# Peptides against a protein of PDB entry 7BBL: the designs that were tried, part 26

Target 1, 86 residues: chain A of PDB entry 7BBL
Amino acid sequence: IAQESLESQEQRARAALRERYLRSLLAMVGHQVSFTLHEGVRVAAHFGATDLDVANFYVSQLQTPIGVQAEALLRCSDIISYTFKP

## One batch from the design tools (peptide)

Design b1_p26_1 (made by RFdiffusion4)
Fold by OpenDDE base, seed 4:
Structure b1_p26_1 (fold): chain B 86 residues (1-86), chain A 26 residues (1-26)
Amino acid sequence: as target 1 above (86 residues)
Amino acid sequence: SARTEEFVAAVEAAIAEEQALRESLE
């Protein structure tokens, strides 16, 4: 039995992690997501889409401390974390 | 929205690619 190379093992692991990430994106579709931004700012918005490469978030009805934005783009660099209820 | 629908299709395609990759490494 030939042993799987370390490189192939790493490739499989990366693929598995990416798939899990991608599935999480699908799970957010049609749901409100809560984002934690810098300096303790928290916002909520309806998830629309992301940029798969950069992980930018395209959202609607963004609720901020100073008002609601109908459409908004949240860059990955702006986001510390996010959560949603499936 | 059109953007969301396009996004869903893209993600589903990407998932299929990752699955195919892992299967090819089995």
Scores: peptide ipSAE 0.585, ipTM 0.915, DockQ to the pose 0.916
Fold by OpenDDE base, seed 2:
Structure b1_p26_1 (fold): chain B 86 residues (1-86), chain A 26 residues (1-26)
Amino acid sequence: as target 1 above (86 residues)
Amino acid sequence: SARTEEFVAAVEAAIAEEQALRESLE
């Protein structure tokens, strides 16, 4: 039988990973997300949107150590990791 | 919010594009 090229296989794999990422973004919509930032700082916020190119996170009700910020922008470079409950 | 709704629409469109790409490679 015909064999798919290595390049095509890799392209499909990359596309699958991208789709998985995109679906994870949809899963976060309307949910509170916990972000781990540098120096062990942890914050929680409601996910609103991202910049798909830069991966900036537009969030609301950001809970910080000093209080709640109604609207906030978290840059990809600021984020170590994040978790949420779908 | 308007931003969120626009975002959801954009992501759904992007997912469709990725699916179309994978189908073209199969």
Scores: peptide ipSAE 0.585, ipTM 0.915, DockQ to the pose 0.896
Fold by OpenDDE base, seed 3:
Structure b1_p26_1 (fold): chain B 86 residues (1-86), chain A 26 residues (1-26)
Amino acid sequence: as target 1 above (86 residues)
Amino acid sequence: SARTEEFVAAVEAAIAEEQALRESLE
């Protein structure tokens, strides 16, 4: 009896993880997201889009400790984690 | 916004590609 190769199993697993990530991006569209940055800094902003390869976040109404930016770019390297209410 | 709409379309297309890949491996 022929069984699926390890390579095929791994490919399906990777594809499933990528799809889950992509669907999470869609879930954020139109919602305010809370970002945790380095040094304990927390900001909130409305999610607009990302670069799928670099994972830069294009956001609006970014609330920072020193003010609000109408439009902003958050680099993936600066983000520790983020949460949102679906 | 236009950027958001373009983003959504791109993500949906990417999801479809991942699904097609998995189906081809089943």
Scores: peptide ipSAE 0.584, ipTM 0.915, DockQ to the pose 0.876
Fold by OpenDDE base, seed 1:
Structure b1_p26_1 (fold): chain B 86 residues (1-86), chain A 26 residues (1-26)
Amino acid sequence: as target 1 above (86 residues)
Amino acid sequence: SARTEEFVAAVEAAIAEEQALRESLE
């Protein structure tokens, strides 16, 4: 019985983590997401899509401290963290 | 929306690829 190499084990682990991430994206579809941005700014928006590599978020009904933006793009570099209710 | 539907399809395809990769490494 052949043993899996260290490299193969690492690849499997990375793949598992990526799948977990991808499934979390599906879970966000149709839900409101709360984003924590820099300087203590928090916004909420309905999730539409993201680019899989860079994790830019395409959202709608973005609620900001100064108003609502119908459609918006949130860059990964602007986001500290995000949460949502599945 | 069309964007969202396209996104979902892309994510599902990506998930399948990750699963295939793990299977090939077993």
Scores: peptide ipSAE 0.585, ipTM 0.915, DockQ to the pose 0.942

Design b1_p26_1_s1 (made by RFdiffusion4, then SolubleMPNN; from b1_p26_1, 14 letters changed)
Fold by OpenDDE base, seed 4:
Order: structure tokens, then C-alpha cells, then sequence
Structure b1_p26_1_s1 (fold): chain B 86 residues (1-86), chain A 26 residues (1-26)
């Protein structure tokens, strides 16, 4: 009746969190996402893809205060938060 | 689009990898 090692437990927990994150990205595909950026800037864009390692967001139809960008790249360092409706 | 489909496939593959990892540890 040996129990799982601490390391194994941690690995499983990390894997679970990773999966949750990935599923959130999956739910985001094809949807418009609202991003809150620095200096109170809020933008909306259609989600295209991400770099799963670096978490860069590749989006289209980025609605900015001064217009729409057809294609754009948003880095995690640029983003305070984001939200979307699955 | 084709690019979205490819990204979805990549996501699903990675999700499956995480699932397998957890199963190996269970």
C-alpha cells in the first residue's frame, strides 16, 4: 500500500494544469478575445493561434483605439489579462 | 481555416500527451 511519491504527485498536478490551459486555448479558437493591456488599453481580436511555449498570441482583426489591425502579435508581457466567451 | 485546423490538431495532441503522462503516474 505504498503511496505515490511527492515528485510524481507534482508532475501529475503540473500536467493537469497544463491540460487545463491547453483546453482553454482550444475553447478560444475561432472566438473573439478581449485583451486588457497596459495603460488602460483594451483591445478585441479574433484568436488565431499561440506559441504554446512562449504564449505569444497571434490574432486577427485587432480592434484598437485608433483602428483595426488585420494581423497582430501580442506577447504575454503586453497583456495584463484576457477574457472570452466559449 | 486550414491554419486553425492545424492549431487545433496541435492542441489536441498536446492535451493527449498530458493525459498520457498523468495516466503513467496514476
Amino acid sequence: as target 1 above (86 residues)
Amino acid sequence: SALEAAFVARLEAEIERQRRLREELA
Scores: peptide ipSAE 0.536, ipTM 0.911, DockQ to the pose 0.811
Fold by OpenDDE base, seed 2:
Structure b1_p26_1_s1 (fold): chain B 86 residues (1-86), chain A 26 residues (1-26)
Amino acid sequence: as target 1 above (86 residues)
Amino acid sequence: SALEAAFVARLEAEIERQRRLREELA
């Protein structure tokens, strides 16, 4: 039986991971997300959108240690991790 | 919102692109 090449298998695997990432973003839409930033800073915000490549997070109602920002941008380089409740 | 809807549509289109890619490679 003919099998797909190793390269094809790898491409399919990469595509699967990409889809998984995109679906995670989809699940995040409309939900509050908790972000862990550098220096132990934790913030919460409502997820709006991202750059699908750079993973910049465009959020609203960002709760920061110094107050609430109605609209904000969290850059991927600023984020250590994030969690949300689907 | 309109922006949210547009983002969702973009996500879904990209997801579909990945699905088609995997199917074409099968």
Scores: peptide ipSAE 0.536, ipTM 0.911, DockQ to the pose 0.803
Fold by OpenDDE base, seed 1:
Structure b1_p26_1_s1 (fold): chain B 86 residues (1-86), chain A 26 residues (1-26)
Amino acid sequence: as target 1 above (86 residues)
Amino acid sequence: SALEAAFVARLEAEIERQRRLREELA
């Protein structure tokens, strides 16, 4: 009986999670997303693209408490969570 | 848009890569 190594099992698990994440990004395309940032700040923006490696979010029409940015970059480290309506 | 299509294609390619990776490890 051949069993998958622990390393391979972990790799498959990571791949599964990444695929789920990527599919969520796919679902975001063309939609407005609500981002929760640090200090309880919440912003909304239209999803543009991401850096698949670093997970930077390139968005447009970023609505912030102090105004709207036509285009903006949200770093993954700045984001606590996000939601959107498919 | 063309840019949107390009990003979608990139996502789908990466998703497929993850699928193939899991299959190869199975």
Scores: peptide ipSAE 0.532, ipTM 0.910, DockQ to the pose 0.774
Fold by OpenDDE base, seed 5:
Structure b1_p26_1_s1 (fold): chain B 86 residues (1-86), chain A 26 residues (1-26)
Amino acid sequence: as target 1 above (86 residues)
Amino acid sequence: SALEAAFVARLEAEIERQRRLREELA
């Protein structure tokens, strides 16, 4: 009955957003992801994993303008945006 | 793959952690 404190409300909201983010990662598993990098570079790669706290992307078969890398690490600082087909 | 399965397991565990957190704060 008593209204939840502001602090508790904020904590719950953060947890909800965190869960939504994590579920989006689950949706990417097994799919190819298209990344937009700096300087207009766009690459595609098979999604492997991320470190959940920093959001570094560990990918395979990275298709770049100059060739394919079997394994690659894409740091958050390298990525402008990304998309995938669910 | 084994690596993929391990990552999925980690994701699911973290999701569950967030669920429990919200439940405790509710």
Scores: peptide ipSAE 0.535, ipTM 0.911, DockQ to the pose 0.820

Design b1_p26_2 (made by RFdiffusion4)
Fold by OpenDDE base, seed 2:
Structure b1_p26_2 (fold): chain B 86 residues (1-86), chain A 26 residues (1-26)
Amino acid sequence: as target 1 above (86 residues)
Amino acid sequence: MTTDEFVAAVEAAIAEEQALRAELAA
């Protein structure tokens, strides 16, 4: 039986994870997202868009400990995790 | 970029990933 190479299997697995990420972006459109950042900081913001390659998050109405920022950019390196209600 | 444009871009990217997986499985 012809078997797919290990490298090909890994590529398919990575592609599956990429698709899962992309679908999560669609699910976030029009929703408020809670972001966990470094040093225990948690913020909430309305999702706008991302860079599909860099994964920067462009958000609005960012709720921070010191107030609300109308427009903001969250770098992927700043984000530990995020949650939202689809 | 509008929301519709962003959604279209993401959907196109999803299609690319699906095409890649299909190609690798063939």
Scores: peptide ipSAE 0.572, ipTM 0.912, DockQ to the pose 0.738
Fold by OpenDDE base, seed 3:
Structure b1_p26_2 (fold): chain B 86 residues (1-86), chain A 26 residues (1-26)
Amino acid sequence: as target 1 above (86 residues)
Amino acid sequence: MTTDEFVAAVEAAIAEEQALRAELAA
């Protein structure tokens, strides 16, 4: 029996990770999200949407150490991790 | 983009990933 090629296995793995990410976006709709950024900075904001290609986060009521921004863009490269309560 | 439009876009993207995985598993 022919074994699945390594290239095919890698492609399936990437697709699985992409799907997991996309499902997390649906779970965040309508919720406040806590983001951990570089240098230990933590911010909280209401989730709006993302750029599906670049994974930028479009948020509102962003609470930062120096104040609140009504609307903001968090780039994927700036985010270490995020959490939310469903 | 409205919330409904965003949700629809994400759901469509999920379907695409599932279809790809199914093709590769066949």
Scores: peptide ipSAE 0.570, ipTM 0.912, DockQ to the pose 0.745
Fold by OpenDDE base, seed 4:
Structure b1_p26_2 (fold): chain B 86 residues (1-86), chain A 26 residues (1-26)
Amino acid sequence: as target 1 above (86 residues)
Amino acid sequence: MTTDEFVAAVEAAIAEEQALRAELAA
């Protein structure tokens, strides 16, 4: 009836969240993704890849309020959330 | 990096997370 340690439980929870994130990356492959940035700025871009460690997003055809950027890197620190259609 | 290479890397990372959770639950 021994309970798992708090540390172990937290580690499993973090692993579960990371897996969900990783699976979302697979779902984004070949799709346009809408990113919500700070100050209410929203952009849309075609997903290319990410850095699995830092979570930098490498995208193309980035639609910004000012114009379209052919290729761009979105740092994870700049992103609040994102949505896409699988 | 190609799309196939990226997908392979992500799938490998998922497998690692699953293995870790299984290990912790054992």
Scores: peptide ipSAE 0.571, ipTM 0.911, DockQ to the pose 0.732
Fold by OpenDDE base, seed 1:
Structure b1_p26_2 (fold): chain B 86 residues (1-86), chain A 26 residues (1-26)
Amino acid sequence: as target 1 above (86 residues)
Amino acid sequence: MTTDEFVAAVEAAIAEEQALRAELAA
């Protein structure tokens, strides 16, 4: 029996990570999420949806240091990390 | 897009990842 190639193993690992990300999106639906952005900026917002390919986050009630935005877009490249309470 | 439609899209994407991993493992 031939062993799975390293490239195939890496591809499966990437798929597993993407699945974990996707499942986290399901867990965020309807919840407020705390986002850590660059330069130490932290914001909180209610999760709405994402672009599954680009990973844009469409959120509402975005609380920023300068005020609240009813609706906003957060790009994945803007985000360092996020946390939420399921 | 409604919340239900978004959830359905994510679930479909998860199924695709699972199918890919199963195919690669065979």
Scores: peptide ipSAE 0.572, ipTM 0.912, DockQ to the pose 0.738

Design b1_p26_2_s2 (made by RFdiffusion4, then SolubleMPNN; from b1_p26_2, 12 letters changed)
Fold by OpenDDE base, seed 5:
Structure b1_p26_2_s2 (fold): chain B 86 residues (1-86), chain A 26 residues (1-26)
Amino acid sequence: as target 1 above (86 residues)
Amino acid sequence: MTVEEFVRAAEEEIRRQRRLREELAA
């Protein structure tokens, strides 16, 4: 029986986590997501898409403290956390 | 990026990750 190396086991674990992350993104499609940004700013927007590598968020109907933007791009570096109700 | 492009790319990536895990386990 061939032994799986520790590195291989870790690679499989990382792949599993990556899949879970991607599935969570897919679950947000068509839903309003609440984003927590820097300086305590919180916004809500309808989730459209992300860049799978850089994790930029393409959203619509972005509700900000100063108004609503029809379409917007939220950079990963701007986001502290996000939540949504499926 | 359109929603359709994202969904397709994400689903393809999920399949790639699953195949990778299966290959490593075999």
Scores: peptide ipSAE 0.597, ipTM 0.918, DockQ to the pose 0.919; fails the geometry check
Fold by OpenDDE base, seed 1:
Structure b1_p26_2_s2 (fold): chain B 86 residues (1-86), chain A 26 residues (1-26)
Amino acid sequence: as target 1 above (86 residues)
Amino acid sequence: MTVEEFVRAAEEEIRRQRRLREELAA
């Protein structure tokens, strides 16, 4: 077998990371996730879905400082980090 | 997007990524 080019190796590495990320998203489905937003705001919500380009998070039962929202859309740009327990 | 749609799309994308990596490694 011929040795992979450096570009090919990088492509495979990126693909591996993307797969890992997608699997983590799948693991969050149906679970409550804690989101850290800008300005120290923290919210919790049940994860439903995301766009595969990671533009938006579709969640339910969003607990915010001002109340609970049954269904909500969180823009990825608003999210600093998130955690969940499998 | 529904949960079902997301799950299906994500799983399909994962399979696509695997095939790509396998082809690049061959």
Scores: peptide ipSAE 0.594, ipTM 0.917, DockQ to the pose 0.884; fails the geometry check
Fold by OpenDDE base, seed 4:
Structure b1_p26_2_s2 (fold): chain B 86 residues (1-86), chain A 26 residues (1-26)
Amino acid sequence: as target 1 above (86 residues)
Amino acid sequence: MTVEEFVRAAEEEIRRQRRLREELAA
């Protein structure tokens, strides 16, 4: 049998990672997620959606140090890390 | 984007990625 090219193997690996990432996002849907932003700002919000290119996080019930926003958009570039409980 | 739109798009993308991997492995 012909050996799969390295390029194909890498492509499959990327596809696998993409799938895993998307599944993790789906697992977050409807759950409260804790976001760590720049300058020590921490917020919590219910995850709704992201752009498939992961440019933005669309969230609801965003709890910020200065109040709650019913709906909000978090730029991925502003997010240092996030965590959630499945 | 709505939650429903995202879920649909994400699931479709997942299926696409899976098909891609299967095709590459064939």
Scores: peptide ipSAE 0.598, ipTM 0.919, DockQ to the pose 0.926
Fold by OpenDDE base, seed 2:
Structure b1_p26_2_s2 (fold): chain B 86 residues (1-86), chain A 26 residues (1-26)
Amino acid sequence: as target 1 above (86 residues)
Amino acid sequence: MTVEEFVRAAEEEIRRQRRLREELAA
């Protein structure tokens, strides 16, 4: 019985992971998301879009400790984790 | 990037990933 190559299996796994990630992003559209940033900083914002290649997060109504920004860009490198309620 | 542009791009990318997996499984 011919077996799928290890490389092919890994490629399929990566593709599945990518799809899962994208679907999670789509699920966040229009929802408020809580972002955990460095040094324990937590912010909340409405998710709008993401650069699929760079993974910049375009958000609105960003609530920070020092105020609210109508529109903001959160770089993936700045984000430790995020949560939202579907 | 607008929300509409993102949604369209994301859905297209998802379809691309699905096609890739299907091709690898064939």
Scores: peptide ipSAE 0.593, ipTM 0.917, DockQ to the pose 0.907

Design b1_p26_2_s3 (made by RFdiffusion4, then SolubleMPNN; from b1_p26_2, 7 letters changed)
Fold by OpenDDE base, seed 4:
Structure b1_p26_2_s3 (fold): chain B 86 residues (1-86), chain A 26 residues (1-26)
Amino acid sequence: as target 1 above (86 residues)
Amino acid sequence: MTVEEFVAALEAAIRAERARRAELAA
């Protein structure tokens, strides 16, 4: 049996992870998302869109410990994880 | 960008990743 090269395997694995990420974004459309940020900060916001290449999150009604922000940009570097109900 | 445009972009990107994996496996 011909073996797939290690490089090819890695490329396929990266593609699989990318697809899973994209599917999660698709599932977020029209939903409120809870974001876990650094230093234990958790926020919730309505998902708007992302930059698919940079992975910046454009959100609205951002609920923070100090109040609600109508519109906000969450940089991918600020986000540890996120959860939502599909 | 409208929601529909964003969704279309996501779906296109998903299809592209799937196609890429299929090509790599061939």
Scores: peptide ipSAE 0.494, ipTM 0.893, DockQ to the pose 0.736
Fold by OpenDDE base, seed 3:
Structure b1_p26_2_s3 (fold): chain B 86 residues (1-86), chain A 26 residues (1-26)
Amino acid sequence: as target 1 above (86 residues)
Amino acid sequence: MTVEEFVAALEAAIRAERARRAELAA
């Protein structure tokens, strides 16, 4: 019986996860997003765009514990999770 | 880039990932 190789299975799995991520970005366009960062920090900001390669988030009106930033960059490595109201 | 260009890029990337998975499954 011919079976798909492990490498091919892993490639398809990675492609599926990438597609889900991209679809979430598409749904976020024009919405305020709540980000959970490290050390229990939560921020909210209006979603602008991302770098598709690095997954940097370009946002506006970033609400932080110490103030609001008109324009900001959130690195993917700093983000644990995010939620938004579609 | 503009919002329209960003959305178009996202949609193109999604189609590309779907096509790649289809090719791997064939």
Scores: peptide ipSAE 0.494, ipTM 0.893, DockQ to the pose 0.722
Fold by OpenDDE base, seed 5:
Structure b1_p26_2_s3 (fold): chain B 86 residues (1-86), chain A 26 residues (1-26)
Amino acid sequence: as target 1 above (86 residues)
Amino acid sequence: MTVEEFVAALEAAIRAERARRAELAA
């Protein structure tokens, strides 16, 4: 059986990572997510939706150090990491 | 967009990625 080209292997790897990411979003639906932002800022919010291409996070009940924001948009560029418990 | 529509979009995107990998492997 012929081996895939290097380019094909890389494409498949990227596709696998993309699917893994998308599945994580599915798991977030209806759950509170903890976000780590720049400068050590950590917030928690209920997951609403994302832009699949840009990975902007549309959330509700955003709990910040200074209070709760009912509705919020967390841009992908603002987020370092996130965690949640399914 | 409703939650249902968002979930449907995610599921469709996942299927698309699987199809892509399958096509590359064939």
Scores: peptide ipSAE 0.493, ipTM 0.892, DockQ to the pose 0.767
Fold by OpenDDE base, seed 2:
Formats: C-alpha cells, sequence, structure tokens
Structure b1_p26_2_s3 (fold): chain B 86 residues (1-86), chain A 26 residues (1-26)
C-alpha cells in the first residue's frame, strides 16, 4: 500500500486541528466561556463571534477582576486555554 | 452578521477542512 508523504500527513494533522478549533467555536455559540490568560488571569464571558482567520474573539459580559465589560475583544495570542459547558 | 450567518460560516469552514483532508489523503 502506498504510504502518504510526511508533509501530507502533517498537513492533514493541521487541518484536523483547524476543524477541531472551528467545532469548538460552533459549540461555544450562545454559551459563557471561561478563558485562562497569561499570568494566571482567568476571565469569563459570553461568546459572540470570532474572525475565523485572525482569531479575534468578540465577547460580551466579560467578567474581570476589576469589573464587567459589556463588550470586549480577546486575541488568541492572549488566550492560553478555554473551557465551557456544551 | 447574524448568529445564523456566523453558524453557517463555521459549518462551511468545517466542511472545507474535511474536504482538504480528504484531498491530502488521496
Amino acid sequence: as target 1 above (86 residues)
Amino acid sequence: MTVEEFVAALEAAIRAERARRAELAA
């Protein structure tokens, strides 16, 4: 059986991760998400939308240590991880 | 953009990634 090239395997793996990311966004729609940011900062917000290419998160009711922001933008580079209840 | 439009865009993007993987596997 012909073996897939290493490059092709890596490309498929990246595509799989991209799909997983997109599915997580789909699952977030209409839910509150807990974000872990740098320096141990944790925030919670309602997911609104994202730029699929730039990966900016547009959220509402962002709960921060100093209060709640009605509307906010979180960049993927600022986010270490996130969790939510489907 | 409405929520419905955003969801549709996500679903389309997911289908595109699946198609990409299928082509790479061929």
Scores: peptide ipSAE 0.496, ipTM 0.893, DockQ to the pose 0.698

Design b1_p26_2_s4 (made by RFdiffusion4, then SolubleMPNN; from b1_p26_2, 9 letters changed)
Fold by OpenDDE base, seed 4:
Structure b1_p26_2_s4 (fold): chain B 86 residues (1-86), chain A 26 residues (1-26)
Amino acid sequence: as target 1 above (86 residues)
Amino acid sequence: MSVEEFVAALQAAIERERALQAELAA
């Protein structure tokens, strides 16, 4: 009967989304991830770490059409989506 | 940062978000 405020509902929803994101990162640890970037660019890399404030992805063995980079930094703003096999 | 440290940070962050959701739902 008691109704949660709109503010609380929104805060809870944001927390749920953040948790899901964090869990995806956790599942990503130690795996190769395929990233879809802007302009149809697709790359694969071994996931290393991120800034938890969603700033950067730190990856290794970044595979691009023009070669492989041993270490690389992917800005989160450049990433449209990612997929991986847990 | 080591893999272990990063995993620990993720787990702690997940726990914080879960706790927040529980508090707001109560």
Scores: peptide ipSAE 0.578, ipTM 0.923, DockQ to the pose 0.732
Fold by OpenDDE base, seed 2:
Structure b1_p26_2_s4 (fold): chain B 86 residues (1-86), chain A 26 residues (1-26)
Amino acid sequence: as target 1 above (86 residues)
Amino acid sequence: MSVEEFVAALQAAIERERALQAELAA
């Protein structure tokens, strides 16, 4: 029985994760997203766009503990998780 | 970049990842 190599399996797994990420971005367009950041900080913002290669999040109406920021940039490295209602 | 262009870029990227998975599985 022909078997896919371990390398190919890993490559497919990574590609699947990338696809899932991209699909989440697509579903996120036009919606408010809740982001969990470090130190238990939670913010909500309207998703605008991302830099697909750097994974920066460009958002609007960012609700922070100290107020609302009209336009903001969130780095992927600062984000622990996000949730939204499609 | 407009929203439409961004959506198109996402869709194209998704298709590329899907194609890669199909190629690896073949």
Scores: peptide ipSAE 0.578, ipTM 0.923, DockQ to the pose 0.714
Fold by OpenDDE base, seed 5:
Structure b1_p26_2_s4 (fold): chain B 86 residues (1-86), chain A 26 residues (1-26)
Amino acid sequence: as target 1 above (86 residues)
Amino acid sequence: MSVEEFVAALQAAIERERALQAELAA
């Protein structure tokens, strides 16, 4: 049995991870998401959309410690992690 | 972009990734 090349294995693994990420976004549609940002800042917002290539998050009703922002953009570089209930 | 359009884009992207995996596994 011929083994898949290391390069192909890695490419397939990356594709699998991308698919899982995209599926998580799909599950996120219409839900409130909790984002952990730098410096321990945690915010919650309703998920709107993302740039699929850059992974910028377009959200609404962003709850911050100082108030609610109706519309907001969360850059992927600002996000450490996020959680949501499907 | 509407929600429907975004969902469609996600679904299309998922299918592309799935197709790539299938091609590599063949």
Scores: peptide ipSAE 0.578, ipTM 0.923, DockQ to the pose 0.743
Fold by OpenDDE base, seed 3:
Formats: sequence, C-alpha cells, structure tokens
Structure b1_p26_2_s4 (fold): chain B 86 residues (1-86), chain A 26 residues (1-26)
Amino acid sequence: as target 1 above (86 residues)
Amino acid sequence: MSVEEFVAALQAAIERERALQAELAA
C-alpha cells in the first residue's frame, strides 16, 4: 500500500497554512482590524494591504495609546494576533 | 498597487497554494 511521505505531508500542511493566511487577508480588505502586539498592547486600524513576501501591514487611522497615525506600517514580527468583523 | 490589484494578487496566490496541495495529494 502506497503512503504519502512525511516530507510531502509537511509540504501540504505548510501550503494549507499559507492559504488560510491569504484568505484571512482577503476577508479583512476594507475593514477595521484589531491587532494584539507584544506586551499586551492593542491597536486598531483600517486594513489597506500587505507585502505578500515580507508580510508588512499597511494600515490607516492607527489608534495607539498615545494618538492616531493617519498612515502606518506594522511589521509581522510585532503582531501576535488580529481580529476583525467581516 | 490598487485595491483591485491587491485582491487579484491574493486570489492568484491562493490558487497557487490550492494547486500545490492538489498535486501533492494525487
């Protein structure tokens, strides 16, 4: 009985995760997103776009504890999680 | 890029990931 190799299984798993991420980006286009950053910091911003390779988040009206930035860039490495209302 | 171009890029990327998964499952 032929069985899929471990490497093939892992490759499919990685592809599935990438697809799920991309679909989440597609769903949040044009919506306000709540980002959880390090040390419990939470910010909200209108989602614009990302660099698909670097995963930089280009957002507008970023609400931070010390004020609002009209335009901002959030690095993927700074983001723990995000939520939004579709 | 425009919003339309970004959405198109996302859709294309999703299709590539789907195609890869299908190939590996076959």
Scores: peptide ipSAE 0.577, ipTM 0.923, DockQ to the pose 0.720

